# Designs tried in a protein design run: peptides against a protein of PDB entry 6B9H. Part 34

Target 1, 151 residues: chain A of PDB entry 6B9H
Amino acid sequence: AELCESLLTWIQTFNVDAPCQTVEDLTNGVVMAQVLQKIDPAYFDENWLNRIKTEVGDNWRLKISNLKKILKGILDYNHEILGQQINDFTLPDVNLIGEHSDAAELGRMLQLILGCAVNCEQKQEYIQAIMMMEESVQHVVMTAIQELMSK

## One batch from the design tools (peptide; made by RFdiffusion4, then SolubleMPNN)

Design b2_p14_5_s1 (from b2_p14_5, 7 letters changed)
Fold by OpenDDE base, seed 4:
Structure b2_p14_5_s1 (fold): chain B 151 residues (1-151), chain A 14 residues (1-14)
Amino acid sequence: as target 1 above (151 residues)
Amino acid sequence: MREEIRQFFLSLLE
């Protein structure tokens, strides 16, 4: 999906330790967890990160478990820290991500992470970084942010 | 399109 591919490119700018070259690389939630820690290490601290299983392999059950924790973390962060500035009107289906590597649903998950980045304490830095990306990526990111802000 | 996008992100920085 266009959303997923563009946001994958965005995710790659974080230079996390976990592999993040393909859609499938993101399905276990490890990359996403590491990205969230970069966004707000005080909230997504080591204790939080330790709840994410790193040795997942192709186990879709473990993927889903991780993804559920990631999603919960995002939602809690939005409520507790961001003051619910991000709308969660369409939550991603983590079952489809974990079991089928569904790019559309993964895109939705990455969109929520994007919301965290553009509303966190370092939002200015992340927005400026996005402005340096390829035009096609910026366009998709813009649309994704607009969708989050529209409700 | 590029200018439209640029203006959008600039607006987020305001």
Scores: peptide ipSAE 0.728, ipTM 0.958, DockQ to the pose 0.976
Fold by OpenDDE base, seed 1:
Structure b2_p14_5_s1 (fold): chain B 151 residues (1-151), chain A 14 residues (1-14)
Amino acid sequence: as target 1 above (151 residues)
Amino acid sequence: MREEIRQFFLSLLE
């Protein structure tokens, strides 16, 4: 999916420790958790990150477990810190991500993380970084943000 | 398109 591929490229700019080269690399949630910690380390602190299992392999049940925790974290962050600045009513299906590596649903998850980045305390830095990316990626990111704003 | 995109992100910075 175009959304997933473009947001994967965006995720790669965070330079996290976990492998993040493919869609499959993102399905266990570890990369996403590390990205969220970079976005707001005070909220997504080490205690929060430690609840995400890192040695998941191909175990789709463990993937789903991680993804559920991450989604909950995003939703809680939106309510508690962002003051519901982003709309999260259209939620990704983490079961499809974990069990089938569904790129469309993964794109939706990454879109929520994008919402966190462009609304967090350091939103200026993240927006400026996006403006340095390829035009095609910027276009997809713009559309993704607009979708969040229009809900 | 590039200018449209640029203006969008600039608007987010305001």
Scores: peptide ipSAE 0.728, ipTM 0.958, DockQ to the pose 0.956
Fold by OpenDDE base, seed 3:
Structure b2_p14_5_s1 (fold): chain B 151 residues (1-151), chain A 14 residues (1-14)
Amino acid sequence: as target 1 above (151 residues)
Amino acid sequence: MREEIRQFFLSLLE
């Protein structure tokens, strides 16, 4: 999926410790958790990150468990810090991500993380970084942000 | 398209 692939490219710019080269690499949630910590380390602190299991392997149940925690963290961050509400009916299906590596649903998850980045305290730096990416990626990111702004 | 995209992100910086 174009959304997932473009946002994967964006995620790679964070240079996290966990492998993040493929869609499959993101399905356990570890990369996403590390990215969120970079976005706001005061909110997504070490205690929060320690609740995400790092040695998941191919266990889709553990993947789903991690993804549920991450999704909750994102929603809480939007409510408590960013002052934004997200439509529950448009939330990513973490079951499809964990069990089937669904790229479309993963794209929706990464879109929520994008929303955190472009609204956080360091939003200017993240927006400027996006402006330095390939045009095709910027276009997808633009559309993704516009969709979030309409919610 | 590139200019349209650029203007969008610049608007986010306002």
Scores: peptide ipSAE 0.727, ipTM 0.958, DockQ to the pose 0.923
Fold by OpenDDE base, seed 2:
Structure b2_p14_5_s1 (fold): chain B 151 residues (1-151), chain A 14 residues (1-14)
Amino acid sequence: as target 1 above (151 residues)
Amino acid sequence: MREEIRQFFLSLLE
């Protein structure tokens, strides 16, 4: 999916410790958790990060467990810190991500993380970084942000 | 398209 591929490229700019080269690399949630910690380390602190299981392997049940925690964290962050409302009917299906590596649903998850980045304390830096990416990626990111803003 | 995209992100910085 175009959304997933573009946002994967965006995620790679965070230079997290976990492998993040493929769609499947993101399905265990570890990369996403590390990215969220970079976005707001005061909220997504070490105690929060320690709840995310590492070394999950191919265990889709553990993947889904991690993804559920991450999704909850994102939603709570939006409510408690960012003060914005997200339509529940457009939330990613973490079961499809964990069990089937569904790129479309993963794209939706990454889109929520994008929403956190462009609204956090360091939003200026993240927006400026996006403006330095390839035009095709910028276009997808723009559309993704516009979709979030319309909800 | 590039300028349109640029203006969008600049608007987010305001």
Scores: peptide ipSAE 0.727, ipTM 0.958, DockQ to the pose 0.929

Design b2_p14_5_s2 (from b2_p14_5, 7 letters changed)
Fold by OpenDDE base, seed 5:
Structure b2_p14_5_s2 (fold): chain B 151 residues (1-151), chain A 14 residues (1-14)
Amino acid sequence: as target 1 above (151 residues)
Amino acid sequence: MRKEIEEFFLSLLE
C-alpha cells in the first residue's frame, strides 16, 4: 500500500535502534514504540517502553499483544495530552498486522503515529522535517494528515 | 502540486 510505504520512509527518519527497513520489521511494534518515545519521552517513558516485549521473532500472538498496547497508548495520548477524538471506525486491525503483516492496516497504525508527531509539543520540528522529504512522500503524508483532521 | 503541498505544511505551522 502506498500509505504504508510512504510512512515507512517517514518512520526511518527517526533513527531508532530497532531494525526498520521492511514492513515486517514494524509488525512486532518495537520500532513504533521507540518512535513514540522519541515523540514524547515524558509520556511514553522507559516504564511504558518496558511493557513492549522485544525478541518476539515470528510469534504473531506476541506481536498482537505489543500492538494492542501501542494502540492503547496512542489513543490515551490523543485523549489525555492532545485533546483529540479518534473515530473507532477507522482504527487499525492489529490482528491483521500481527498475524498477516497486512500493509494497509499497518499504514493506518503509522498514520495514527503521524497524528501524534504533527500535534505534539515538538510538532514544528516534525513538520519541518517532513517538508524536506521527497515530494511523492510529502503528498501521501499530506493526504494522511488531512484525513486525520477531517475526523 | 509542490506549491500546494508546501502551502499545506506551512499552514500547519501557523
Scores: peptide ipSAE 0.718, ipTM 0.957, DockQ to the pose 0.929
Fold by OpenDDE base, seed 1:
Formats: sequence, C-alpha cells, structure tokens
Structure b2_p14_5_s2 (fold): chain B 151 residues (1-151), chain A 14 residues (1-14)
Amino acid sequence: as target 1 above (151 residues)
Amino acid sequence: MRKEIEEFFLSLLE
C-alpha cells in the first residue's frame, strides 16, 4: 500500500535500533515503540518501552499483544498529552497486522504515530524533516495528515 | 504539486 510504504520510509528517518526495512519488520511493534520513545521520551519512557516484548519472532500472538499496548499508548498520549488534537476513531486492526502483516492496517497505525509526531512538542523538527523527504513521500504524508485533520 | 505540498507543511508550522 502506498500509505504504508511512504510511512515506512518516514519511520526509517528515526534511525531506531530495531530492523525497519520491510513491512514485516514493523509487525511486531518494536520499531513503532522505539519511534514513539523518540517522539516523547518523557511519556514513552523506558518503563513503558520495557512492556514491549522484543524477542517475538513470527509469533503472531505476541505481535498482537505488543501492538495492542502500542495502540493504547498512542490513544492515551493523544488524550493525556496532545489534548485529543488527533482523531483516533478509525483505529487500525492490530489483529490483521500481527497475524497477516496487513499493510493497509499497518499504514493506519503508522498514520497515528505520524499524528503524534506532528502534534508533539518537537513537531517543528519533525515537520521540517518531512519537508526534506522525496516529493512523492511528502505528498502521501500530507494526505495522511489531512485525513487525520478531517475526522 | 511541490508548491502546494510546501505551503501545506508551512501552514502546519504557523
């Protein structure tokens, strides 16, 4: 999916420790958790990150468990820190991500993380970084943000 | 399109 692939490219700019080259690499949630910690390390602190299982392998049950925790973290962050600046009514299906590596649903998950980045305290830096990316990626990111704003 | 995209992201910085 175009959304997922473009946001994967965006995720790669965070330079996290976990492998993040493919859609499959993101399905266990570890990359996403590390990205969230970079976005707001005071909220997504080490204690929060330690709740995410890192040695998941192909265990889709463990993937789903991680993804549920991450989604909850995003929703809580939106409510507690961002003041509900982003609309989270259309939630990704983490079961499809974990069990089937569904790129469309993964794209929706990454879109929520994008919402966190462009609304966090360091939003200026993240927006400026996006403006340095390829035009095609910028276009998809723009559309993704607009969709969040329109909900 | 590039101009439109740039204007969008600049608007987010306002």
Scores: peptide ipSAE 0.719, ipTM 0.956, DockQ to the pose 0.963
Fold by OpenDDE base, seed 3:
Structure b2_p14_5_s2 (fold): chain B 151 residues (1-151), chain A 14 residues (1-14)
Amino acid sequence: as target 1 above (151 residues)
Amino acid sequence: MRKEIEEFFLSLLE
């Protein structure tokens, strides 16, 4: 999916410790959790990150467990910190991500993380970084943000 | 398209 691939490229700019080269690399949630910690380390602190299992392998049940925690964290962050600037208009199906590596649903999850980045305390830095990316990626990111703002 | 995209992100910085 175009959304997933573009946002994967965006995610790679965070230079997290976990492997993040493929869609499959993101399905266990470890990369996403590390990205969220970079976005707001005061909220997504070490205690929060430690609840995410890092050695998941191909266990789709553990993947889903991690993804559920991450999704909850994102939703709570939007409510508690961002003042609900991002609505959960269509929640990603974490079951499809964990069990089938569904790129469309993964794209929706990354879209929510994008929403956190462009609305957080350091939103100016993240927006400026996006403006330095390839045009095709920027276009997809723009559309993704517009969808979030319309809900 | 690049101009439209740039204007969008600049508007987010306002």
Scores: peptide ipSAE 0.719, ipTM 0.957, DockQ to the pose 0.975
Fold by OpenDDE base, seed 2:
Structure b2_p14_5_s2 (fold): chain B 151 residues (1-151), chain A 14 residues (1-14)
Amino acid sequence: as target 1 above (151 residues)
Amino acid sequence: MRKEIEEFFLSLLE
């Protein structure tokens, strides 16, 4: 999926410790959790991160458990910190991500993380970094942001 | 398209 592919490229710019080369690498939520901690370490602190299991393997139940925690964290962050600036009319299906590595749903999950980045305290730095990416990626990111912030 | 994209992201920096 175009959205997932572009946002995977974007996620890779965070240089997290966990492997993040493929869609499958993101399905356990570990990369996403580490990215969120970089975005706002005061909110997504060590206590929060420690709730995400790192040794998941191919256990789709554990993947889904992690993904549910991450999704909740994102939604709570939007409510408590970002002041509901992101439209959540279309939430990702974490079951499809965990069990089937669904790229379209993963794209929606990464889109929510994108929303956190472009509205956080360091939004200027993240926006400037996006402006340095390939045009095709920038176009997808632009569309994704427009969708999130539209009423 | 490049110009349109640039203008969009610049607007986010406002």
Scores: peptide ipSAE 0.719, ipTM 0.957, DockQ to the pose 0.977

Design b2_p14_5_s3 (from b2_p14_5, 5 letters changed)
Fold by OpenDDE base, seed 5:
Structure b2_p14_5_s3 (fold): chain B 151 residues (1-151), chain A 14 residues (1-14)
Amino acid sequence: as target 1 above (151 residues)
Amino acid sequence: MSQEVREFFESLLQ
């Protein structure tokens, strides 16, 4: 999906330790957890990150378990820290991500992380970084942010 | 960068 591919490119700018070259690399949630820690390390601290299982392999049950924890973290962060500045009415189906590597649902998950980045304490830094990306990616990111803001 | 995209992200910085 176009959304997923553009946001994968955006995720790669975080330079996390976990592999993040493909859609499949994101399905275990480890990259997403490391990105969230960079966005707000006080909230997504080491204790939080340690709840995400590494070395998951192809175990879709473990993937789904990680993804559920990450989704909960995003929603709690939105409520407790961001003041519900992003809309979560249409949530990603983490079962489809973990079991089938569904790119459309993964795109929705990454969109929620984008919402965290553009509303966090360092939102200026992340917005300015987006403005340095390829124009085609910028357009998709813009549309994704607009969707979050307009709901 | 297109004018539309530039203006959008600049508005987010305000």
Scores: peptide ipSAE 0.703, ipTM 0.953, DockQ to the pose 0.856
Fold by OpenDDE base, seed 3:
Structure b2_p14_5_s3 (fold): chain B 151 residues (1-151), chain A 14 residues (1-14)
Amino acid sequence: as target 1 above (151 residues)
Amino acid sequence: MSQEVREFFESLLQ
């Protein structure tokens, strides 16, 4: 999916320790967790990150477990820190991500992380960084942010 | 960067 591919490119700019070259690399949630820690290390601290299992391999049950924790973290962050409410009926299906590597649903998960970045304390830095990306990626990111604002 | 995209992100910086 175009959304997933563009946001994967965006995620790669964070230079996290975990492999993040393919859609499959993101399905265990480890990259996403590390990205969230970079976005707000005070909230997504080491104690939070330590609850995400590493070395998951192809175990889709463990992937889903990680993804559920990450989604909860994102929702809690939006509620507790950003003061924003997300429509529950439009949430990504983490089961499809973990079990089937569903790119569309993964794109929606990354979209939520994008929402965290462009609304966090350092939102100016993240927005300016996006403005330095390829135009095609910028357009997809713009659309993704607009969709979040309409929820 | 297209004018439309630039204006959008600049608006987010306000």
Scores: peptide ipSAE 0.700, ipTM 0.952, DockQ to the pose 0.830
Fold by OpenDDE base, seed 2:
Structure b2_p14_5_s3 (fold): chain B 151 residues (1-151), chain A 14 residues (1-14)
Amino acid sequence: as target 1 above (151 residues)
Amino acid sequence: MSQEVREFFESLLQ
């Protein structure tokens, strides 16, 4: 999916410890959790991160468990910190991500993380970083942000 | 960067 591929490229700019080369690499949630910690380490602190299981392998049940925690974290962050500046009417199906590596649903999950980045305390840095990315990616990111803000 | 994209992200910075 175009959204997923563009946001995968964006996610890679965070240079997290977990491998993040492919869509499959993101399905266990570890990369996403590490990215969220970078976005707001005070909220997504080490205690929160430690609830995300590593070494998941191909266990789709464990993937889904991680993804559910991450989604909850994002939604709570939006409510408690961001003041609901993003709209989550269309939530990603974490079951499809975990069990089937669904790129479209993964894209929606990454879109929510994008919403966190462009609304967090250091949003200026993230927005400026996006402005340095390839133009085709910028356009997809722009559309994704607009969708979050307009619902 | 296209003018449209630039204007959008600049608006987010405000």
Scores: peptide ipSAE 0.704, ipTM 0.952, DockQ to the pose 0.843
Fold by OpenDDE base, seed 4:
Structure b2_p14_5_s3 (fold): chain B 151 residues (1-151), chain A 14 residues (1-14)
Amino acid sequence: as target 1 above (151 residues)
Amino acid sequence: MSQEVREFFESLLQ
Protein backbone atom coordinates (compact mmCIF):
# COMPACT_ATOMS: atom_id res chain seq x y z
CA ALA B 1 0.00 0.00 0.00
CA GLU B 2 1.21 3.49 -0.86
CA LEU B 3 0.50 4.84 2.62
CA CYS B 4 2.33 2.01 4.35
CA GLU B 5 5.37 2.17 2.05
CA SER B 6 5.75 5.92 2.42
CA LEU B 7 5.37 5.81 6.18
CA LEU B 8 7.79 2.89 6.36
CA THR B 9 10.31 5.18 4.67
CA TRP B 10 9.51 7.83 7.26
CA ILE B 11 9.86 5.34 10.13
CA GLN B 12 13.31 4.39 8.83
CA THR B 13 14.54 7.95 9.46
CA PHE B 14 14.32 7.29 13.21
CA ASN B 15 17.19 4.77 13.01
CA VAL B 16 15.84 2.56 15.77
CA ASP B 17 17.67 -0.57 16.91
CA ALA B 18 15.08 -3.06 15.66
CA PRO B 19 15.05 -4.13 11.99
CA CYS B 20 12.71 -1.90 9.98
CA GLN B 21 13.31 -2.64 6.30
CA THR B 22 10.04 -4.39 5.40
CA VAL B 23 6.36 -4.34 6.25
CA GLU B 24 6.85 -7.66 8.01
CA ASP B 25 9.49 -6.10 10.27
CA LEU B 26 6.87 -3.72 11.65
CA THR B 27 4.12 -6.25 12.37
CA ASN B 28 5.41 -7.22 15.83
CA GLY B 29 5.24 -3.62 17.05
CA VAL B 30 8.81 -3.44 18.35
CA VAL B 31 9.92 -0.81 15.83
CA MET B 32 6.80 1.23 16.48
CA ALA B 33 7.37 1.11 20.24
CA GLN B 34 10.97 2.28 19.83
CA VAL B 35 9.85 5.10 17.53
CA LEU B 36 7.26 6.25 20.07
CA GLN B 37 9.93 6.29 22.76
CA LYS B 38 12.02 8.59 20.57
CA ILE B 39 9.02 10.85 19.98
CA ASP B 40 8.37 11.27 23.72
CA PRO B 41 10.70 9.37 26.05
CA ALA B 42 9.11 10.90 29.14
CA TYR B 43 5.75 9.36 28.31
CA PHE B 44 6.83 6.24 26.45
CA ASP B 45 9.48 5.51 29.05
CA GLU B 46 11.44 2.36 29.81
CA ASN B 47 8.65 0.97 31.97
CA TRP B 48 6.21 1.34 29.09
CA LEU B 49 8.63 -0.11 26.55
CA ASN B 50 9.32 -3.12 28.78
CA ARG B 51 5.69 -4.18 28.38
CA ILE B 52 6.33 -4.82 24.68
CA LYS B 53 7.54 -8.36 23.97
CA THR B 54 10.70 -8.28 21.86
CA GLU B 55 11.13 -11.98 21.11
CA VAL B 56 7.95 -12.54 19.10
CA GLY B 57 9.05 -14.36 15.96
CA ASP B 58 6.11 -15.29 13.75
CA ASN B 59 3.65 -15.69 16.63
CA TRP B 60 0.69 -13.65 15.46
CA ARG B 61 -0.95 -13.78 18.89
CA LEU B 62 2.07 -12.11 20.47
CA LYS B 63 2.15 -9.59 17.63
CA ILE B 64 -1.47 -8.68 18.23
CA SER B 65 -0.84 -8.38 21.97
CA ASN B 66 2.01 -5.93 21.34
CA LEU B 67 0.00 -3.99 18.77
CA LYS B 68 -2.92 -3.60 21.17
CA LYS B 69 -0.59 -2.15 23.80
CA ILE B 70 0.93 0.23 21.28
CA LEU B 71 -2.45 1.37 20.00
CA LYS B 72 -3.59 1.98 23.57
CA GLY B 73 -0.42 3.94 24.24
CA ILE B 74 -1.02 6.12 21.19
CA LEU B 75 -4.63 6.78 22.15
CA ASP B 76 -3.72 7.54 25.76
CA TYR B 77 -0.95 9.86 24.58
CA ASN B 78 -3.43 11.67 22.36
CA HIS B 79 -5.85 12.15 25.25
CA GLU B 80 -3.41 12.85 28.09
CA ILE B 81 -0.62 14.77 26.36
CA LEU B 82 -1.77 15.99 22.95
CA GLY B 83 -5.22 17.04 24.14
CA GLN B 84 -6.97 15.05 21.41
CA GLN B 85 -5.44 17.11 18.62
CA ILE B 86 -5.64 14.17 16.22
CA ASN B 87 -8.69 12.18 15.18
CA ASP B 88 -8.69 8.46 15.96
CA PHE B 89 -12.12 7.76 14.49
CA THR B 90 -10.85 5.11 12.09
CA LEU B 91 -8.65 2.85 14.20
CA PRO B 92 -6.36 0.29 12.60
CA ASP B 93 -7.34 -3.36 12.83
CA VAL B 94 -4.42 -4.80 14.79
CA ASN B 95 -5.70 -8.33 14.22
CA LEU B 96 -5.20 -7.96 10.48
CA ILE B 97 -1.73 -6.52 11.04
CA GLY B 98 -0.60 -9.27 13.39
CA GLU B 99 -2.16 -12.24 11.67
CA HIS B 100 -1.97 -11.24 8.00
CA SER B 101 0.62 -8.43 7.81
CA ASP B 102 -2.09 -6.24 6.28
CA ALA B 103 -0.24 -3.28 4.78
CA ALA B 104 -3.29 -1.03 4.64
CA GLU B 105 -4.03 -1.44 8.35
CA LEU B 106 -0.35 -1.12 9.19
CA GLY B 107 -0.35 2.13 7.27
CA ARG B 108 -3.16 3.38 9.48
CA MET B 109 -1.17 2.47 12.59
CA LEU B 110 1.88 4.34 11.29
CA GLN B 111 -0.41 7.24 10.45
CA LEU B 112 -1.34 7.50 14.13
CA ILE B 113 2.34 7.56 15.06
CA LEU B 114 2.83 10.29 12.47
CA GLY B 115 0.10 12.21 14.24
CA CYS B 116 2.02 11.91 17.49
CA ALA B 117 5.21 13.20 15.88
CA VAL B 118 3.67 16.27 14.25
CA ASN B 119 1.88 17.26 17.48
CA CYS B 120 4.50 16.43 20.13
CA GLU B 121 6.83 18.86 21.87
CA GLN B 122 9.43 18.35 19.13
CA LYS B 123 6.91 18.65 16.27
CA GLN B 124 8.96 21.35 14.54
CA GLU B 125 11.93 18.99 14.26
CA TYR B 126 9.85 16.19 12.78
CA ILE B 127 8.05 18.47 10.33
CA GLN B 128 11.34 19.91 9.13
CA ALA B 129 12.74 16.41 8.70
CA ILE B 130 9.74 15.43 6.57
CA MET B 131 10.34 18.48 4.40
CA MET B 132 13.74 16.99 3.51
CA MET B 133 12.29 13.68 2.28
CA GLU B 134 11.46 12.67 -1.31
CA GLU B 135 8.58 14.63 -2.83
CA SER B 136 6.48 11.53 -3.45
CA VAL B 137 6.77 10.58 0.22
CA GLN B 138 6.01 14.14 1.31
CA HIS B 139 2.76 14.13 -0.62
CA VAL B 140 1.58 10.90 0.97
CA VAL B 141 2.58 12.15 4.42
CA MET B 142 0.73 15.40 3.82
CA THR B 143 -2.44 13.54 2.86
CA ALA B 144 -2.09 11.30 5.91
CA ILE B 145 -1.79 14.26 8.27
CA GLN B 146 -4.74 16.01 6.64
CA GLU B 147 -6.88 12.93 7.10
CA LEU B 148 -6.05 12.73 10.82
CA MET B 149 -6.69 16.38 11.56
CA SER B 150 -9.69 17.09 9.33
CA LYS B 151 -12.14 14.36 10.32
CA MET A 1 9.33 20.43 -3.27
CA SER A 2 6.02 21.30 -4.88
CA GLN A 3 4.27 24.54 -4.00
CA GLU A 4 1.30 22.69 -2.52
CA VAL A 5 3.40 20.50 -0.23
CA ARG A 6 5.64 23.35 0.89
CA GLU A 7 2.70 25.55 1.82
CA PHE A 8 1.11 22.75 3.80
CA PHE A 9 4.13 21.93 5.95
CA GLU A 10 4.95 25.60 6.44
CA SER A 11 1.43 26.05 7.77
CA LEU A 12 2.05 23.25 10.27
CA LEU A 13 5.13 25.08 11.50
CA GLN A 14 3.00 28.07 12.54
Scores: peptide ipSAE 0.702, ipTM 0.952, DockQ to the pose 0.849

Design b2_p14_5_s4 (from b2_p14_5, 6 letters changed)
Fold by OpenDDE base, seed 4:
Structure b2_p14_5_s4 (fold): chain B 151 residues (1-151), chain A 14 residues (1-14)
Amino acid sequence: as target 1 above (151 residues)
Amino acid sequence: MKQEVQDFFQSLLQ
C-alpha cells in the first residue's frame, strides 16, 4: 500500500535498534514502540516499553497483543498529552496487522504515530525532517496528516 | 505539486 510504504520510509529515519526494512518487520510492534519512545521518552518511558514483548517471532497472537498495547498508548497519549489534536475515528485493525501483515491497516497505525510526531513537543523538528524527504513521500505524508486533522 | 506540499508543511510550522 502506498500509505504504508511511504510511512515505512519515514519510520526508517528514526534509526531505531529493531529491524525496520520491510512491512513484516513492523508487524510485531517493536519498531513502532521504539519510535514512540523517541517521539516522547517521558511518556513512552522504559516502563512502558518493557510491556512490549521483543521476542515474538511469527506468533501472530503475540504480535496482536503488542499492537493492542501500542494502539492504547497512542490513544492515551492523544488524550492525555496532545489534548485530542488528532482524530482517531478510524482505528487500525490490529488483528489484520498481526495475523495477516495487512499493509493497509499497518499504514493506518503508522499514520497515528505520524500524528503523534507532528503534534508532540518536538513537532517542528519532525516536520522539518519530513520536508527534506522525497517529494512523493512528502505528498503521501501530507495527505495522511490532513486526514487525521480534518475528520 | 511540490510547491503545494511545501506550502502545507510550512503552514504546519506556523
Scores: peptide ipSAE 0.683, ipTM 0.945, DockQ to the pose 0.945
Fold by OpenDDE base, seed 5:
Structure b2_p14_5_s4 (fold): chain B 151 residues (1-151), chain A 14 residues (1-14)
Amino acid sequence: as target 1 above (151 residues)
Amino acid sequence: MKQEVQDFFQSLLQ
């Protein structure tokens, strides 16, 4: 999906330790957890990150378990820290991500992380970084942010 | 289109 591919490119700018070259690399949630820690290390601290299992391989049950924890973290962060500045009425189906590597649902998950970045304490830094990306990626990111803001 | 995108992100910075 176009959304997923553009946001994968955006995720790669975080330079996390976990591999993040493909859609499949994101399905275990480890990259997403490391990105969230960079966005707000006080909230997504080491204790939180340690709840995400690494070395899951192709075990879709473990992937789904990680993804559920990450989704909960995003929703709690939105409520407790961001003051519900993003809309979560249409949530990603983490079962489809973990079991089938569904790119459309993964795109929705990454969109929620985008919402965290553009509303966090360092939102100015992340917005300015987006403005330096390829124009085609910027356009998709703009649309994704507008969708979050308009719901 | 390029300017429209830049204007949008600039508006987020205000």
Scores: peptide ipSAE 0.682, ipTM 0.945, DockQ to the pose 0.985
Fold by OpenDDE base, seed 2:
Structure b2_p14_5_s4 (fold): chain B 151 residues (1-151), chain A 14 residues (1-14)
Amino acid sequence: as target 1 above (151 residues)
Amino acid sequence: MKQEVQDFFQSLLQ
């Protein structure tokens, strides 16, 4: 999916410890959790990160468990820190991500993380970084942000 | 299109 591929490229700019080369690499949630910690380490602190299981392998049940925690974290962050409301009808299906590596649903998850980045305390840095990315990626990111704003 | 995208992100910085 175009959204997923563009946001994968964006996620790679965070240079997290976990491998993040492919869509499959993101399905266990570890990369996403590490990215969220970088976005706001005070909220997504080490105690929160430690709830995300590493060494998941191909266990889709463990993937889904991680993804559910991450989604909850994002929603709570939006409510408690960002003061934003997210339309539940547009939430990603973490079951499809964990069990089937669904790129479209993964894209939606990454879109929510994008929302956190462009609204967090250091949003200026993230926005400026996006402005330096490839034009095609910027366009997809712009559209993704606009969708979030319309919710 | 490039300028349009840049204008969008610039608006987010305000």
Scores: peptide ipSAE 0.684, ipTM 0.945, DockQ to the pose 0.930
Fold by OpenDDE base, seed 3:
Structure b2_p14_5_s4 (fold): chain B 151 residues (1-151), chain A 14 residues (1-14)
Amino acid sequence: as target 1 above (151 residues)
Amino acid sequence: MKQEVQDFFQSLLQ
């Protein structure tokens, strides 16, 4: 999916420790958790990150477990820190991500992380960084942000 | 469309 591919490119700019070259690399949630820690290390601290299992391999049950924790973290962050409400009926299906590597649903998960970045304390830095990316990626990111604003 | 996109992100910085 175009959304997932563009946001994967965006995620790669964070230079996290975990492999993040493919859609499959993101399905265990480890990259996403590390990205969230970079976005707000005070909220997504080491204690939070330690709840995410590493070295999951192809175990889709463990992937889903990680993804559920990450989604909860994102929702809690939006509610507690950003003061924003997300429509529950439009949430990504983490089961499809973990079990089937569904790119469309993964894209929606990354979209939520994008929402965190462009609304966090350091939103100016993240927005400016996006403005330096390829035009095609910027357009997809713009659309993704606009969709979040309409929820 | 590049300028339109840039204008959008500039608006987010306001």
Scores: peptide ipSAE 0.683, ipTM 0.945, DockQ to the pose 0.919

Design b2_p14_6_s1 (from b2_p14_6, 6 letters changed)
Fold by OpenDDE base, seed 3:
Structure b2_p14_6_s1 (fold): chain B 151 residues (1-151), chain A 14 residues (1-14)
Amino acid sequence: as target 1 above (151 residues)
Amino acid sequence: SRSAEIKAFFQSLL
């Protein structure tokens, strides 16, 4: 999906330790968890990150378990820190991500992470970084942000 | 232009 591919490109700018070259690399949640820690290390601290299992392999049940924790973390962050600035009109189906590597649902998950970045304390830096990306990627990101902030 | 519109959008978020 276009959303997933564009946001994968965005995710790669974080230069996390975990492999993040392909859609499949994101399905276990490890990259997403490391990105969230970079976005707000005080909230997504080491104790939080340690709850995400590494070395998951192809175990889709473990992937889903990780993804559920990450989704909960994002929603809690939106409520507790961001003051419900993100519209959660459509939540990603983490079962489809973990079991089938569904790119559309993964895109929705990454969209929520994008929402965290553009609303956090470091939002100025993240927005400025996005403005330096390819125009085609910027367009997809713009649309994704508009969806999150619309009522 | 498309480029100008995108730039204006992100600048509005700053």
Scores: peptide ipSAE 0.749, ipTM 0.964, DockQ to the pose 0.988
Fold by OpenDDE base, seed 2:
Structure b2_p14_6_s1 (fold): chain B 151 residues (1-151), chain A 14 residues (1-14)
Amino acid sequence: as target 1 above (151 residues)
Amino acid sequence: SRSAEIKAFFQSLL
């Protein structure tokens, strides 16, 4: 999926500790959790991050458990900090991500993280970084943001 | 152009 591939490229700019080269690398939620902590370390603090299991392997049940916690964190952040600026009418299916590595649903999850970045306290930094990416990636990101902002 | 439209969009978010 083009959305997933473009947002994977964007996620890689965060230079997190966890491997983040493939779609499969993102399915356990560890990369996503580390990215969220970089976006807002006061909200996604060490106590929050410690709830995410890091040694998951191929256990799809543990993947789904992590992904559910991350999705809840994103939704709570949107409500409590961002003031519900993101349209969450259609949520990603974390079961398909964890069990089947579904790229389309993973793209939707990464889109929510994108929403956190472009609305957080340091949104100007993240927007300016996106403006330095390849035009094709910028176009996908633009479309993804437009979809989030349309309530 | 497409590039100009994309640039204008992100600038509008700043």
Scores: peptide ipSAE 0.750, ipTM 0.964, DockQ to the pose 0.986
Fold by OpenDDE base, seed 1:
Structure b2_p14_6_s1 (fold): chain B 151 residues (1-151), chain A 14 residues (1-14)
Amino acid sequence: as target 1 above (151 residues)
Amino acid sequence: SRSAEIKAFFQSLL
């Protein structure tokens, strides 16, 4: 999906340790967890990150387990830290991501992470970084943010 | 233009 591909490009700007070149690389949640730690290392601290299993291979059950923890972390972060600046949103189906590498659902998960970045304490830095990306990516990101803000 | 609209949007978030 276009959303997923554009947000994958955005995710790559974080330069995390885990491989993040393909949609499949994101399905185990490890990249997402590392990105969240960069967004707010005080909240998504080492103790939180250690709950995410690495090297899960193709085990979709382990992928789903990681993704559920990540989704919960995002939701808790929005409630506890961001003060629910993001209104009610459609939750991604982590089962479809883990078991089927569903790009549309993965896009929605990355969209939630985008919401964290553009509302966190360092939102100015992330917004400015987005403004340096290719226009086509910026447009998709803009639409994704608008969708979060309008719900 | 599309570029101007995108720029204006992100500037509004700053």
Scores: peptide ipSAE 0.751, ipTM 0.965, DockQ to the pose 0.973
Fold by OpenDDE base, seed 5:
Structure b2_p14_6_s1 (fold): chain B 151 residues (1-151), chain A 14 residues (1-14)
Amino acid sequence: as target 1 above (151 residues)
Amino acid sequence: SRSAEIKAFFQSLL
């Protein structure tokens, strides 16, 4: 999916420790958790990160467990820190991500992380970094942010 | 232009 591929490119700019070259690399949630810690290490602290299992392999049940924790963290962060209500926003189906590597649903998950980045304390730095990316990626990111703002 | 529109959008978020 176009959204997923563009946001994968964006995720790669964080230079996290976990491998993040393919869609499959993102399905266990480890990359997402490390990205969220970079976005706000005070909220997504080491204790939070340690709840995400790193030795997952191809176990889709463990993937889903990690993804559920990450989604909850994102929703709580939006409510408690960013003061944003996204109850009317279509949430990603983490079962489809973990069990089937669904790119469309993964795109929705990455879109929520994008929302955290462009609204966090360091939002200016993340927005400026996006402005340095390829125009085609910028366009997809722009559309994704506009969708978040309209809901 | 498309490029100008994208730039204007992100600048509006700053």
Scores: peptide ipSAE 0.751, ipTM 0.964, DockQ to the pose 0.928

